# Peptides against a protein of PDB entry 2V3S: the designs that were tried, part 51

Target 1, 95 residues: chain A of PDB entry 2V3S
Amino acid sequence: PISLVLRLRNSKKELNDIRFEFTPGRDTAEGVSQELISAGLVDGRDLVIVAANLQKIVEEPQSNRSVTFKLASGVEGSDIPDDGKLIGFAQLSIS

## One batch from the design tools (peptide; made by RFdiffusion4, then SolubleMPNN)

Design b2_p18_6_s1 (from b2_p18_6, 9 letters changed)
Fold by OpenDDE base, seed 5:
Structure b2_p18_6_s1 (fold): chain B 95 residues (1-95), chain A 18 residues (1-18)
Amino acid sequence: as target 1 above (95 residues)
Amino acid sequence: AKVMSLEEALAAARAAAE
């Protein structure tokens, strides 16, 4: 399995690192993304973008060691999106 | 950053829902 970490801010704007495994052929990007939402760790509005980037990283984990992407849930927030600070952005990386 | 596992988070969410 591929060991991954999803780094993003919670509702209190605190950074969290969520670790999980992905087994190609068994798991799907959308399925795991739905689990992240079910766990309350990802906003439902971010299903598409999380799944897309999860698929990207697992299809070529040797080339895509880390991907940072804009969250739909963060676009209209009070804070200006910032990929460096992961404000309105999340990051997936190979553990 | 706070470190947690998806597995544990799912378990907690399930427990809270029951």
Scores: peptide ipSAE 0.659, ipTM 0.913, DockQ to the pose 0.917
Fold by OpenDDE base, seed 4:
Structure b2_p18_6_s1 (fold): chain B 95 residues (1-95), chain A 18 residues (1-18)
Amino acid sequence: as target 1 above (95 residues)
Amino acid sequence: AKVMSLEEALAAARAAAE
């Protein structure tokens, strides 16, 4: 399986690294993304963008070691989105 | 950054729902 880390800020704006595995042919990007939402770790509004980027990284994990993407849930927040600080952004990376 | 496991988070969420 592919070992991954999802880095994003929680409701208290603290950075968290969420570790999980992805097995091609068994797991799906959308399925794992739904698990992240069910666990309360990802906002439901971010299903599409998380799944899309998860699919991208697992398709070519040797080339795509890290991807940073804008969250839909961060657009209407009080803080200005910033990819460098992961404000309104999340990052997927190969562990 | 705080490190956590999706597997553990799912288990906790499921247990809390029981």
Scores: peptide ipSAE 0.657, ipTM 0.912, DockQ to the pose 0.941
Fold by OpenDDE base, seed 3:
Structure b2_p18_6_s1 (fold): chain B 95 residues (1-95), chain A 18 residues (1-18)
Amino acid sequence: as target 1 above (95 residues)
Amino acid sequence: AKVMSLEEALAAARAAAE
């Protein structure tokens, strides 16, 4: 399995590193993304973007060691999105 | 950064829903 970390800010704007595994052929990007939402770790509005980037990293993990992407939920926030600070952005990386 | 696992988070969410 591929060991991954999703880094993003919680409701208190604190950075969290969420560890999980992905097994190609068994797991799907959408399925794992739905689990992240069910756990309350990802906003439901971010299903599409999380799944798309998760698919990207698992299809070529040797080349895509890290992907940072803009969250749909972050656009409506009061803070200006910033990929460097992961404000309105999340990051997936190979553990 | 706070470190946590998806597996543990799912278990906690399931327990809270019961």
Scores: peptide ipSAE 0.658, ipTM 0.913, DockQ to the pose 0.906
Fold by OpenDDE base, seed 2:
Structure b2_p18_6_s1 (fold): chain B 95 residues (1-95), chain A 18 residues (1-18)
Amino acid sequence: as target 1 above (95 residues)
Amino acid sequence: AKVMSLEEALAAARAAAE
């Protein structure tokens, strides 16, 4: 399986690293993304963008060691989105 | 950054829902 880490800020704006595994042929990007939402770790509005980027990283993990993407939930927040600070952004990386 | 696992988070979520 592919060992991954999702880094993003929680409701208290604290950075969290969420580790999980992805097994090609068994897991799907959308399925794992739904689990992240079910666990309360990802906003439901971010299903599409998380799944898209998870698919990107798992289809070519050797080339895509890390991907940072803008969250749909972040655009409506009071804080200005910032990929460097992961404000309104999340990051997926190979562990 | 705080480190956690999706597996543990899912387990906690299930427990909280029961």
Scores: peptide ipSAE 0.655, ipTM 0.912, DockQ to the pose 0.943

Design b2_p18_6_s2 (from b2_p18_6, 8 letters changed)
Fold by OpenDDE base, seed 1:
Structure b2_p18_6_s2 (fold): chain B 95 residues (1-95), chain A 18 residues (1-18)
Amino acid sequence: as target 1 above (95 residues)
Amino acid sequence: AKEMSLDEALAAAKAAAA
């Protein structure tokens, strides 16, 4: 399985590193993304973007070691999105 | 950053919903 970490800020704006595994052929990007939402770790509005980027990283984990992407939930927030500070952005990386 | 696993978070969420 592929060991991954999703880094993003919680509702208190604190950075969390969420580790999980992805097994190609068993898991799907959308399925794992739905679990992240069910766990309360990802906003439901971010299903599409998380799934898309998860799919991207698991397609070629040796090449795509890290991907940072804008969250739909972050656009409407009070804070100005900033990929460097992961404000309104999340990061997927290979552990 | 705070470290956590998805499995643990899922278990916690399930327990909270029960």
Scores: peptide ipSAE 0.706, ipTM 0.924, DockQ to the pose 0.931
Fold by OpenDDE base, seed 4:
Structure b2_p18_6_s2 (fold): chain B 95 residues (1-95), chain A 18 residues (1-18)
Amino acid sequence: as target 1 above (95 residues)
Amino acid sequence: AKEMSLDEALAAAKAAAA
C-alpha cells in the first residue's frame, strides 16, 4: 500500500497530519475522501478537490511526492487563503 | 503538527456518534 499524509488545519486552525494508506485496486480516491469526511477531518464541501488530488498523487506516487491544493471550504472562511501557511489549503504527501 | 491516523479518527467518530 501507499502511505500518505494529509496535512490541513482543523476547526481550531491547528495543523494536523493525518496518516492513511491507499491500496490501488482496492481503495478509491473518492472512497478514502469520504472516510476523511466521515471522520470529521475534511469538510464535506471539499470531497471533490480532495478526491481529485488524492487520485493524482496515487497515480504517480514516485513523481508526485506532494501536492498542495485550495479547499472549497477555505474560500468561504474569514481568513485569506495562503498556501504557505496552509490556510484554506491542504497538502497530500507520500510518507 | 498533531499526528493522527485516519483509522483511529474513524473509530473515535463512530464511538462519539453511538
Scores: peptide ipSAE 0.705, ipTM 0.924, DockQ to the pose 0.915
Fold by OpenDDE base, seed 3:
Structure b2_p18_6_s2 (fold): chain B 95 residues (1-95), chain A 18 residues (1-18)
Amino acid sequence: as target 1 above (95 residues)
Amino acid sequence: AKEMSLDEALAAAKAAAA
């Protein structure tokens, strides 16, 4: 399986690194993304963008070691989105 | 950053909803 880490800020704006595995042929990007939402770790509005980027990283994990993407939930927040600080952004990386 | 497992989080969420 592919060992991954999703880094993003929680409701208290604290950075969290969420570890999970992805097994091609068994898991799907959307399925795992739904689990992240079910666990309360990802906003439901971010299903599409998380799934899209998860698919991107697992299709070529050797070349796509890390991907940072803008969250749909982040655009409505009071904080200005910042990819460097992961404000309104999340990051997927190979563990 | 705080480290956590998705599996653990899922288990916790399920337990909290039960």
Scores: peptide ipSAE 0.705, ipTM 0.924, DockQ to the pose 0.939
Fold by OpenDDE base, seed 2:
Structure b2_p18_6_s2 (fold): chain B 95 residues (1-95), chain A 18 residues (1-18)
Amino acid sequence: as target 1 above (95 residues)
Amino acid sequence: AKEMSLDEALAAAKAAAA
């Protein structure tokens, strides 16, 4: 399986690293994204963008070692989105 | 950053919902 880490800020704006595995042919990007939402770690509004980027990283994990993407849930917030600080952004990386 | 696993988070969420 592919070992991944999702880094994003929680409701207290603290950075969390969520580790999980992805097995090609068994898991799907959407399925794992839904698990992240079910666990309360990802906002439901971010299903599409998380799944899209998860698919991107797992399809070529040797080439796509890390992807940073804008969260739909982050654009409405008072904080200005910042990919460097992961404000309104999340990051998927190969562990 | 705080480290956690999705599996453990899912288990915790399930337990909290039960």
Scores: peptide ipSAE 0.706, ipTM 0.925, DockQ to the pose 0.934

Design b2_p18_6_s3 (from b2_p18_6, 8 letters changed)
Fold by OpenDDE base, seed 3:
Structure b2_p18_6_s3 (fold): chain B 95 residues (1-95), chain A 18 residues (1-18)
Amino acid sequence: as target 1 above (95 residues)
Amino acid sequence: AKVMSLADAKAAAAAAAA
């Protein structure tokens, strides 16, 4: 399996590193993303963007070691999105 | 950053639902 880390801020704006595995041929990007949402780790509004970027990283993990993407849940917040600080952004990386 | 796992979160959710 591919060992991954999802880095994003929690409701208290603290950075969390969420570890999980992805097995090609068994898991799907959307399925794992739904599990992240069901666990309360990802906002439901971010299903599409998380799944898209998870698919990107697992289809070519040797090349796509890290991807940073804008969250749908972050655009309407009071804080201005910032990819460097992961405000309104999340990051997936190969562990 | 605080380190956690999806597996742990799933286990916690399953325990809460039992």
Scores: peptide ipSAE 0.623, ipTM 0.890, DockQ to the pose 0.849
Fold by OpenDDE base, seed 1:
Structure b2_p18_6_s3 (fold): chain B 95 residues (1-95), chain A 18 residues (1-18)
Amino acid sequence: as target 1 above (95 residues)
Amino acid sequence: AKVMSLADAKAAAAAAAA
């Protein structure tokens, strides 16, 4: 399986590293993203974006070691989105 | 950063629902 880390800020704006595995042919990007949401680790509004970027990284894990993407849930937040600080952004990386 | 596990979160949710 592919070992991944999803880094994003929680509701208290604290950075969390969420570890999970992805097995090609068994898991789907949307399915794993739904599990992240069901576990309360990802906002439901971010299903599409997380799934799309998860699909991207698992398709070519050797080339896509890390992907940073804008969260839908961060657009209307009080803080201005910032990819460097992961404000309104999340990062998927190969562990 | 705080380190968390999806597997642990899933297990906790399942246990809480049982």
Scores: peptide ipSAE 0.622, ipTM 0.890, DockQ to the pose 0.856
Fold by OpenDDE base, seed 4:
Structure b2_p18_6_s3 (fold): chain B 95 residues (1-95), chain A 18 residues (1-18)
Amino acid sequence: as target 1 above (95 residues)
Amino acid sequence: AKVMSLADAKAAAAAAAA
Protein backbone atom coordinates (compact mmCIF):
# COMPACT_ATOMS: atom_id res chain seq x y z
CA PRO B 1 0.00 0.00 0.00
CA ILE B 2 0.91 3.67 -0.39
CA SER B 3 1.60 5.41 2.93
CA LEU B 4 0.30 8.97 2.96
CA VAL B 5 0.10 11.95 5.28
CA LEU B 6 -2.60 14.60 5.14
CA ARG B 7 -1.48 17.79 6.87
CA LEU B 8 -4.15 20.33 7.75
CA ARG B 9 -5.29 22.56 10.59
CA ASN B 10 -8.00 21.53 13.02
CA SER B 11 -10.74 23.76 14.43
CA LYS B 12 -8.22 25.17 16.90
CA LYS B 13 -5.97 26.11 13.97
CA GLU B 14 -3.37 23.55 15.05
CA LEU B 15 -1.51 21.53 12.42
CA ASN B 16 -2.32 17.83 12.35
CA ASP B 17 -0.59 15.09 10.38
CA ILE B 18 -3.07 12.35 9.54
CA ARG B 19 -1.46 9.08 8.47
CA PHE B 20 -3.35 6.66 6.25
CA GLU B 21 -2.74 3.99 3.64
CA PHE B 22 -4.07 3.66 0.12
CA THR B 23 -4.13 0.35 -1.72
CA PRO B 24 -4.56 0.73 -5.48
CA GLY B 25 -7.23 -1.55 -6.88
CA ARG B 26 -8.97 -1.84 -3.50
CA ASP B 27 -9.36 1.73 -2.28
CA THR B 28 -10.79 4.68 -4.18
CA ALA B 29 -9.90 8.33 -3.71
CA GLU B 30 -13.51 9.21 -2.98
CA GLY B 31 -13.93 6.29 -0.58
CA VAL B 32 -10.89 7.18 1.51
CA SER B 33 -11.89 10.85 1.47
CA GLN B 34 -15.30 9.87 2.80
CA GLU B 35 -13.60 7.90 5.59
CA LEU B 36 -11.58 10.97 6.54
CA ILE B 37 -14.80 12.98 6.72
CA SER B 38 -16.66 10.29 8.67
CA ALA B 39 -13.82 10.23 11.19
CA GLY B 40 -14.23 13.98 11.70
CA LEU B 41 -10.78 14.70 10.31
CA VAL B 42 -11.87 16.52 7.16
CA ASP B 43 -14.75 18.93 6.57
CA GLY B 44 -17.53 17.47 4.45
CA ARG B 45 -17.38 20.46 2.12
CA ASP B 46 -13.87 19.37 1.14
CA LEU B 47 -14.82 15.95 -0.26
CA VAL B 48 -14.36 16.93 -3.89
CA ILE B 49 -11.02 18.71 -3.55
CA VAL B 50 -9.51 16.08 -1.23
CA ALA B 51 -10.61 13.24 -3.49
CA ALA B 52 -9.26 14.98 -6.59
CA ASN B 53 -5.85 15.58 -5.06
CA LEU B 54 -5.70 12.14 -3.48
CA GLN B 55 -6.36 10.64 -6.91
CA LYS B 56 -3.58 12.80 -8.36
CA ILE B 57 -0.98 11.68 -5.83
CA VAL B 58 -1.83 7.96 -5.89
CA GLU B 59 -1.87 7.64 -9.68
CA GLU B 60 1.82 8.60 -9.82
CA PRO B 61 3.23 8.55 -6.27
CA GLN B 62 6.84 8.47 -7.45
CA SER B 63 6.40 11.75 -9.32
CA ASN B 64 3.78 13.43 -7.16
CA ARG B 65 5.49 13.32 -3.77
CA SER B 66 3.48 16.24 -2.40
CA VAL B 67 0.40 18.23 -3.40
CA THR B 68 -0.97 21.36 -1.71
CA PHE B 69 -4.52 22.46 -2.42
CA LYS B 70 -7.10 25.02 -1.37
CA LEU B 71 -9.93 23.87 0.89
CA ALA B 72 -13.52 24.86 0.20
CA SER B 73 -14.08 25.10 3.96
CA GLY B 74 -11.33 27.69 4.32
CA VAL B 75 -12.65 30.26 1.85
CA GLU B 76 -15.36 31.74 4.07
CA GLY B 77 -13.33 31.73 7.27
CA SER B 78 -12.02 34.75 9.12
CA ASP B 79 -8.41 33.95 8.27
CA ILE B 80 -6.91 34.84 4.91
CA PRO B 81 -5.96 31.68 3.01
CA ASP B 82 -2.21 31.04 2.87
CA ASP B 83 -0.66 27.99 1.20
CA GLY B 84 2.69 28.47 2.93
CA LYS B 85 1.12 28.38 6.39
CA LEU B 86 -1.58 25.89 5.37
CA ILE B 87 -4.35 28.30 6.30
CA GLY B 88 -7.33 27.33 4.18
CA PHE B 89 -5.04 24.84 2.46
CA ALA B 90 -4.10 21.21 3.05
CA GLN B 91 -1.16 19.11 1.95
CA LEU B 92 -0.97 15.46 0.91
CA SER B 93 2.43 13.80 0.85
CA ILE B 94 4.00 10.39 0.46
CA SER B 95 5.48 9.09 3.74
CA ALA A 1 2.25 18.97 14.30
CA LYS A 2 0.07 16.45 16.11
CA VAL A 3 0.36 13.01 14.56
CA MET A 4 -2.71 10.81 14.27
CA SER A 5 -3.97 7.83 12.30
CA LEU A 6 -7.08 7.32 10.21
CA ALA A 7 -6.93 3.64 11.15
CA ASP A 8 -7.03 4.51 14.84
CA ALA A 9 -9.92 6.90 14.29
CA LYS A 10 -11.86 4.23 12.41
CA ALA A 11 -11.16 1.68 15.13
CA ALA A 12 -12.39 4.08 17.81
CA ALA A 13 -15.57 4.74 15.84
CA ALA A 14 -16.16 1.01 15.35
CA ALA A 15 -15.70 0.36 19.06
CA ALA A 16 -18.18 3.10 19.93
CA ALA A 17 -20.73 1.57 17.56
CA ALA A 18 -20.32 -1.97 18.98
Scores: peptide ipSAE 0.620, ipTM 0.888, DockQ to the pose 0.790
Fold by OpenDDE base, seed 5:
Formats: sequence, structure tokens, C-alpha cells
Structure b2_p18_6_s3 (fold): chain B 95 residues (1-95), chain A 18 residues (1-18)
Amino acid sequence: as target 1 above (95 residues)
Amino acid sequence: AKVMSLADAKAAAAAAAA
């Protein structure tokens, strides 16, 4: 399996690293993303963007070691989105 | 950053539902 980390800020704006595995042929990007949402780790509004970027990283994990993407849930926040600080952004990376 | 796992979160949710 592919070992991944999803880094994003929680409701208290604290950075969390969420570890999970992805097994090609068994798991789907959308399915795992839905599990992240069901576990309360990802906002439901971010299903599409998380799934898209998860698909990107797992299809070529040797080339795509890390992807940073804008969250749909972050655009309505009070803080200005910032990919460097992961404000309104999340990051997926290979462990 | 605080480190956690999806597996742990799923297990916690399952336990809470039981």
C-alpha cells in the first residue's frame, strides 16, 4: 500500500497530519476521501478537491511526492488563503 | 503538527457507534 499524509488545519486552525494508506486496485480516491470526511477529518465540501488530488498523487506516487491544493471550505473563512501556511489549503504527501 | 491516523479515527467512530 501507499502510505500518505494529509496535512491540514483543524477547526482551531492547528495543523494536523492525518496518516492513511491507499491500496491501488482496492481503494478509490473518492472512497478514501469519503472516509476522511466521515471520520470528521475533512470538510464535506472538500470531497471533490481532496479526491482529485488524492487520485493525482496515487497514480504517480514516484513523481508526485507532494501536492498542495486549495480547499473549498477555506474560501469562506476569515483568513486569506495561503498555500505556504496551509490556510485554506491542504497538502497530500507520500510518507 | 499533531499526528493522527484515519484508521484510529475509524476505529473510534465504530466503537462509539457500538
Scores: peptide ipSAE 0.623, ipTM 0.889, DockQ to the pose 0.855

Design b2_p18_6_s4 (from b2_p18_6, 9 letters changed)
Fold by OpenDDE base, seed 5:
Structure b2_p18_6_s4 (fold): chain B 95 residues (1-95), chain A 18 residues (1-18)
Amino acid sequence: as target 1 above (95 residues)
Amino acid sequence: AKELSLEEALEEARRRRE
């Protein structure tokens, strides 16, 4: 399986590194994304963008070691989005 | 950053719903 880490800020704006595995052929990007949501770790509004980027990284994990993407849930937040600080952004990376 | 496991988080979420 592919070992991944999703880095994003929780509701308290604290950075979390969420580790999980992805097995091609068994798991789907959407399915794992839904698990992240059901666990309360990802906002439901971010299903599409998380799934899309998860799909991207698992398609070519050797080439896509890390992907950073803008969250839909962060657009209307009080904080200015910043990919470097992962404000309104999340990052998927290969462990 | 705080280290979390999706697997463990799912288990905890399940327990909260029980």
Scores: peptide ipSAE 0.748, ipTM 0.936, DockQ to the pose 0.929
Fold by OpenDDE base, seed 3:
Structure b2_p18_6_s4 (fold): chain B 95 residues (1-95), chain A 18 residues (1-18)
Amino acid sequence: as target 1 above (95 residues)
Amino acid sequence: AKELSLEEALEEARRRRE
């Protein structure tokens, strides 16, 4: 399986590193993304963007070691989005 | 950053609903 880490800020704006595994042929990007939401770790509005980027990283893990993307839930937030500080952004990385 | 496990988080979420 592919070992991954999703880094993003929680409701208290604290950074969390969420570790999980992805097994090609068994897991799907959308399925794992739904689990992240069910666990309360990802906002439901971010299903599409998380799934899209998860698919990107697992299809070519050797080339796509890390991907940073804008969250839909962060656009309407009080803080200005910033990819460097992961404000309104999340990052997926190969562990 | 706080380290979390998706598997453990899912289990906790399940227990909270029961």
Scores: peptide ipSAE 0.747, ipTM 0.936, DockQ to the pose 0.921
Fold by OpenDDE base, seed 4:
Structure b2_p18_6_s4 (fold): chain B 95 residues (1-95), chain A 18 residues (1-18)
Amino acid sequence: as target 1 above (95 residues)
Amino acid sequence: AKELSLEEALEEARRRRE
């Protein structure tokens, strides 16, 4: 399986590194993204963007070691999005 | 950053709903 880390800020704006595995052929990007939401770790509004970027990284994990993307939930937040600080952004990376 | 496990988080979420 592919070992991944999703880095994003929680409701207290604290950075969390969420580790999980992805097995190609068994897992789907949408399925794992739904699990992240079910666990309360990802906002439901971010299903599409998380799934899209998860798909991107798992299809070529050796080439796409890290992907940073804008969260839909972050755009609607009070803080100005900042990819460097992962405010309104999340990052998927190969562990 | 705080380290979390999706697997463990899912289990905890399930327990909270029960």
Scores: peptide ipSAE 0.749, ipTM 0.936, DockQ to the pose 0.946
Fold by OpenDDE base, seed 2:
Structure b2_p18_6_s4 (fold): chain B 95 residues (1-95), chain A 18 residues (1-18)
Amino acid sequence: as target 1 above (95 residues)
Amino acid sequence: AKELSLEEALEEARRRRE
């Protein structure tokens, strides 16, 4: 399996590193993204973007060691989105 | 950053619903 970390801020704006595994052929990007939502770790509005970027990283994990992407849930937030600070952004990386 | 396990988080979420 591929060991991954999803880094994003929780509702208290605290950074969380969420570790999980992805097994190609068994897991799907959408399925794992739904688990992240079910666990309360990802906003449901971010299903599409998380799944898309998870798919990207798992299809070429040696080339896509890290991907940072804008969250839909962060667009209407009070803070200005910032990929460097992961405000309104999340990051997937190979562990 | 706080380290979390998706697997453990899912288990906890399940327990809260029961």
Scores: peptide ipSAE 0.748, ipTM 0.937, DockQ to the pose 0.905

Design b2_p18_7_s1 (from b2_p18_7, 7 letters changed)
Fold by OpenDDE base, seed 5:
Structure b2_p18_7_s1 (fold): chain B 95 residues (1-95), chain A 18 residues (1-18)
Amino acid sequence: as target 1 above (95 residues)
Amino acid sequence: AFITSVTSGGKTFDVYSA
């Protein structure tokens, strides 16, 4: 399996690392993204962007070691998006 | 630091403070 870390801010704006495994052929990017949302760890509005970037990283994990992407939920927030501080952005990386 | 572990649909997610 592929060991992944999803780094993003929670509802209190605290930066968290969410560690999980992805098994190609058993898991799908869409399915795991839905479970992240069901677990309350990802905003439902971010399904599409999380699934797209999860698919990207698991397709070629040796080449795509880290991907940072803009959250749909971030554009409606009060803070200005900032990829360096992961405000309105999240990061997927290989553990 | 470890915060919690959440399981959904057979997938386990371990949450840490970064």
Scores: peptide ipSAE 0.850, ipTM 0.972, DockQ to the pose 0.928
Fold by OpenDDE base, seed 4:
Structure b2_p18_7_s1 (fold): chain B 95 residues (1-95), chain A 18 residues (1-18)
Amino acid sequence: as target 1 above (95 residues)
Amino acid sequence: AFITSVTSGGKTFDVYSA
């Protein structure tokens, strides 16, 4: 399995690392993203972007060691998005 | 630091403070 870390800010704007495994052929990017949402760890509005970037990193984990992407849930927020501070952005990386 | 572990649909997610 691929060991991944999803780094993003929680509802209190605290930066968390969410560690999980992805098993190609058993897991799907869409499915795992749905479980992240069901677990209350990802905003439902971010299903598409999380799934797309999860797919990107798991299809070429040796080349894509880290991907940072803009969250749909961050666009309408009061804070100005900032990829360096992961405000309105999240990061997926290989553990 | 470890915060909690969450399971959904048979998938486990371990949450740490970054």
Scores: peptide ipSAE 0.850, ipTM 0.972, DockQ to the pose 0.942
Fold by OpenDDE base, seed 1:
Structure b2_p18_7_s1 (fold): chain B 95 residues (1-95), chain A 18 residues (1-18)
Amino acid sequence: as target 1 above (95 residues)
Amino acid sequence: AFITSVTSGGKTFDVYSA
């Protein structure tokens, strides 16, 4: 399996690392993204963007060691999005 | 530091403070 880390801020704006495994052929990017949402770890509005970037990193994990992407849930927030501080952004990386 | 572990649909997610 591929060991991944999803770094993003929780509802208290605290930066967390969410570690999980992805098994190609068993897991799908959309399926795992749905479980992240069901677990309360990702906002439901971010399904599409999380799934797209999860797919990107798992299809070529040796080349795509890290991907940072803008969250839909961050666009309407009070804080100005900032990819460096991961405000309104999340990061997926290979563990 | 380890915070918690969450399981959903058979998938486990371990949450750490970054």
Scores: peptide ipSAE 0.850, ipTM 0.972, DockQ to the pose 0.944
Fold by OpenDDE base, seed 2:
Structure b2_p18_7_s1 (fold): chain B 95 residues (1-95), chain A 18 residues (1-18)
Amino acid sequence: as target 1 above (95 residues)
Amino acid sequence: AFITSVTSGGKTFDVYSA
């Protein structure tokens, strides 16, 4: 399995690392993304963008060691998006 | 630091402070 870390700010704007495994052929990017949402760890509005970037990193984990992407849930927020501080952005990386 | 572990649909997610 692929060991992944999703770095993301929670509802209190605290930066957390969410560690999980991804098994190609058993897990799907959309399926795992849906479980992240069901677990309350990802906003439901971010399903598409999380799934797309999860797919990107798991299909070429040796080449895509880290991907940072803009969240749909962060666009309409009061805070200005900032990829460096992961405000309105999240990061997936290989553990 | 470890915060919590959450399981959904058989998938486990371990949450740490970053």
Scores: peptide ipSAE 0.849, ipTM 0.972, DockQ to the pose 0.942

Design b2_p18_7_s2 (from b2_p18_7, 7 letters changed)
Fold by OpenDDE base, seed 2:
Structure b2_p18_7_s2 (fold): chain B 95 residues (1-95), chain A 18 residues (1-18)
Amino acid sequence: as target 1 above (95 residues)
Amino acid sequence: SFISSVTSAGKTFEVFSA
């Protein structure tokens, strides 16, 4: 399995690392993204963008060691998006 | 540091403070 870390801010704006495994052929990017949402760890509005970037990193984990992407849930928020501080952004990386 | 472990439909996610 591929060991991954999803770094993003929680509802209190605290930066957390969410560690999980992805097994190609058993897991799907959209399926795991839906479980992240069901677990209350990802905003439901971010299903598409999380799934797209999860698919990208698991397709070629040796080439895509880290991907940072803008969250749909952060676009209309009160805070100005900032990829450096991961405000309105999240990061997926290989553990 | 370790915060919690969440399992959803058999998939486990471990949450740490970054």
Scores: peptide ipSAE 0.808, ipTM 0.960, DockQ to the pose 0.945
Fold by OpenDDE base, seed 5:
Structure b2_p18_7_s2 (fold): chain B 95 residues (1-95), chain A 18 residues (1-18)
Amino acid sequence: as target 1 above (95 residues)
Amino acid sequence: SFISSVTSAGKTFEVFSA
């Protein structure tokens, strides 16, 4: 399995690392993204972008060691998006 | 620091403060 970390801010704007495994052939990017949402760890509005970037990192984990992407939920917040501070952005990386 | 472990639909997510 592929060991991943999803880094993003919670509702209190605190930065968290969410660690999980992805098993190709058993897991799907769409399915795992839906489970992240169901667990309350990802905003439902971010399904598409999380799934797309999860697919990107798991298809070539040796080359795509880290991907940072803009959240749809972030554009509606009061804070200005900032990829360096992961405000309105999330990051997936290989553990 | 470890915060929580969450399972949904058979998938486990471990949450840590960064």
Scores: peptide ipSAE 0.640, ipTM 0.881, DockQ to the pose 0.935
Fold by OpenDDE base, seed 1:
Structure b2_p18_7_s2 (fold): chain B 95 residues (1-95), chain A 18 residues (1-18)
Amino acid sequence: as target 1 above (95 residues)
Amino acid sequence: SFISSVTSAGKTFEVFSA
């Protein structure tokens, strides 16, 4: 399996690392993204962008070691999105 | 620092303070 880390801020704006495995042929990017949402770890509005970037990284994990992407949920937030501080952004990386 | 482990439909996610 592929060991992944999703780094993003929780509801208290605290930066967390969410570690999980992805098994090609068993898991799907959309399925895992839905479970992240069901677990309360990702905002439901971010299904599309999380799934797209998860798919990207698991397709070529040796080439795509890290991807940072803008969250739909962050656009309407109190703070201005900032990819460097991961405000309104999340990061997926190979563990 | 380990915070929690969450399982949803058989998929496990471990949450750590970054």
Scores: peptide ipSAE 0.809, ipTM 0.961, DockQ to the pose 0.942
Fold by OpenDDE base, seed 4:
Structure b2_p18_7_s2 (fold): chain B 95 residues (1-95), chain A 18 residues (1-18)
Amino acid sequence: as target 1 above (95 residues)
Amino acid sequence: SFISSVTSAGKTFEVFSA
């Protein structure tokens, strides 16, 4: 399996690392993203972008060691998005 | 530091303070 870390801010704007495994052929990017949402770890509005970037990293984990992407849930927030601070952005990386 | 572990439909996610 591929060991992944999803780094993003929680509802209290605290930066967390969410560690999980992805098994190609058993897991799907959309399925795991849905479970992240069901677990209350990802905003439901971010299904598409999380799934897309999860797919990107798991299809070529050796080439895509880290991907940072803009969250849909962060666009309408009060804070100005900032990829460096992961405000309105999340990061997926190979553990 | 470790915060929590969440399991959804058999998928486990471990949450750490970054």
Scores: peptide ipSAE 0.809, ipTM 0.961, DockQ to the pose 0.955

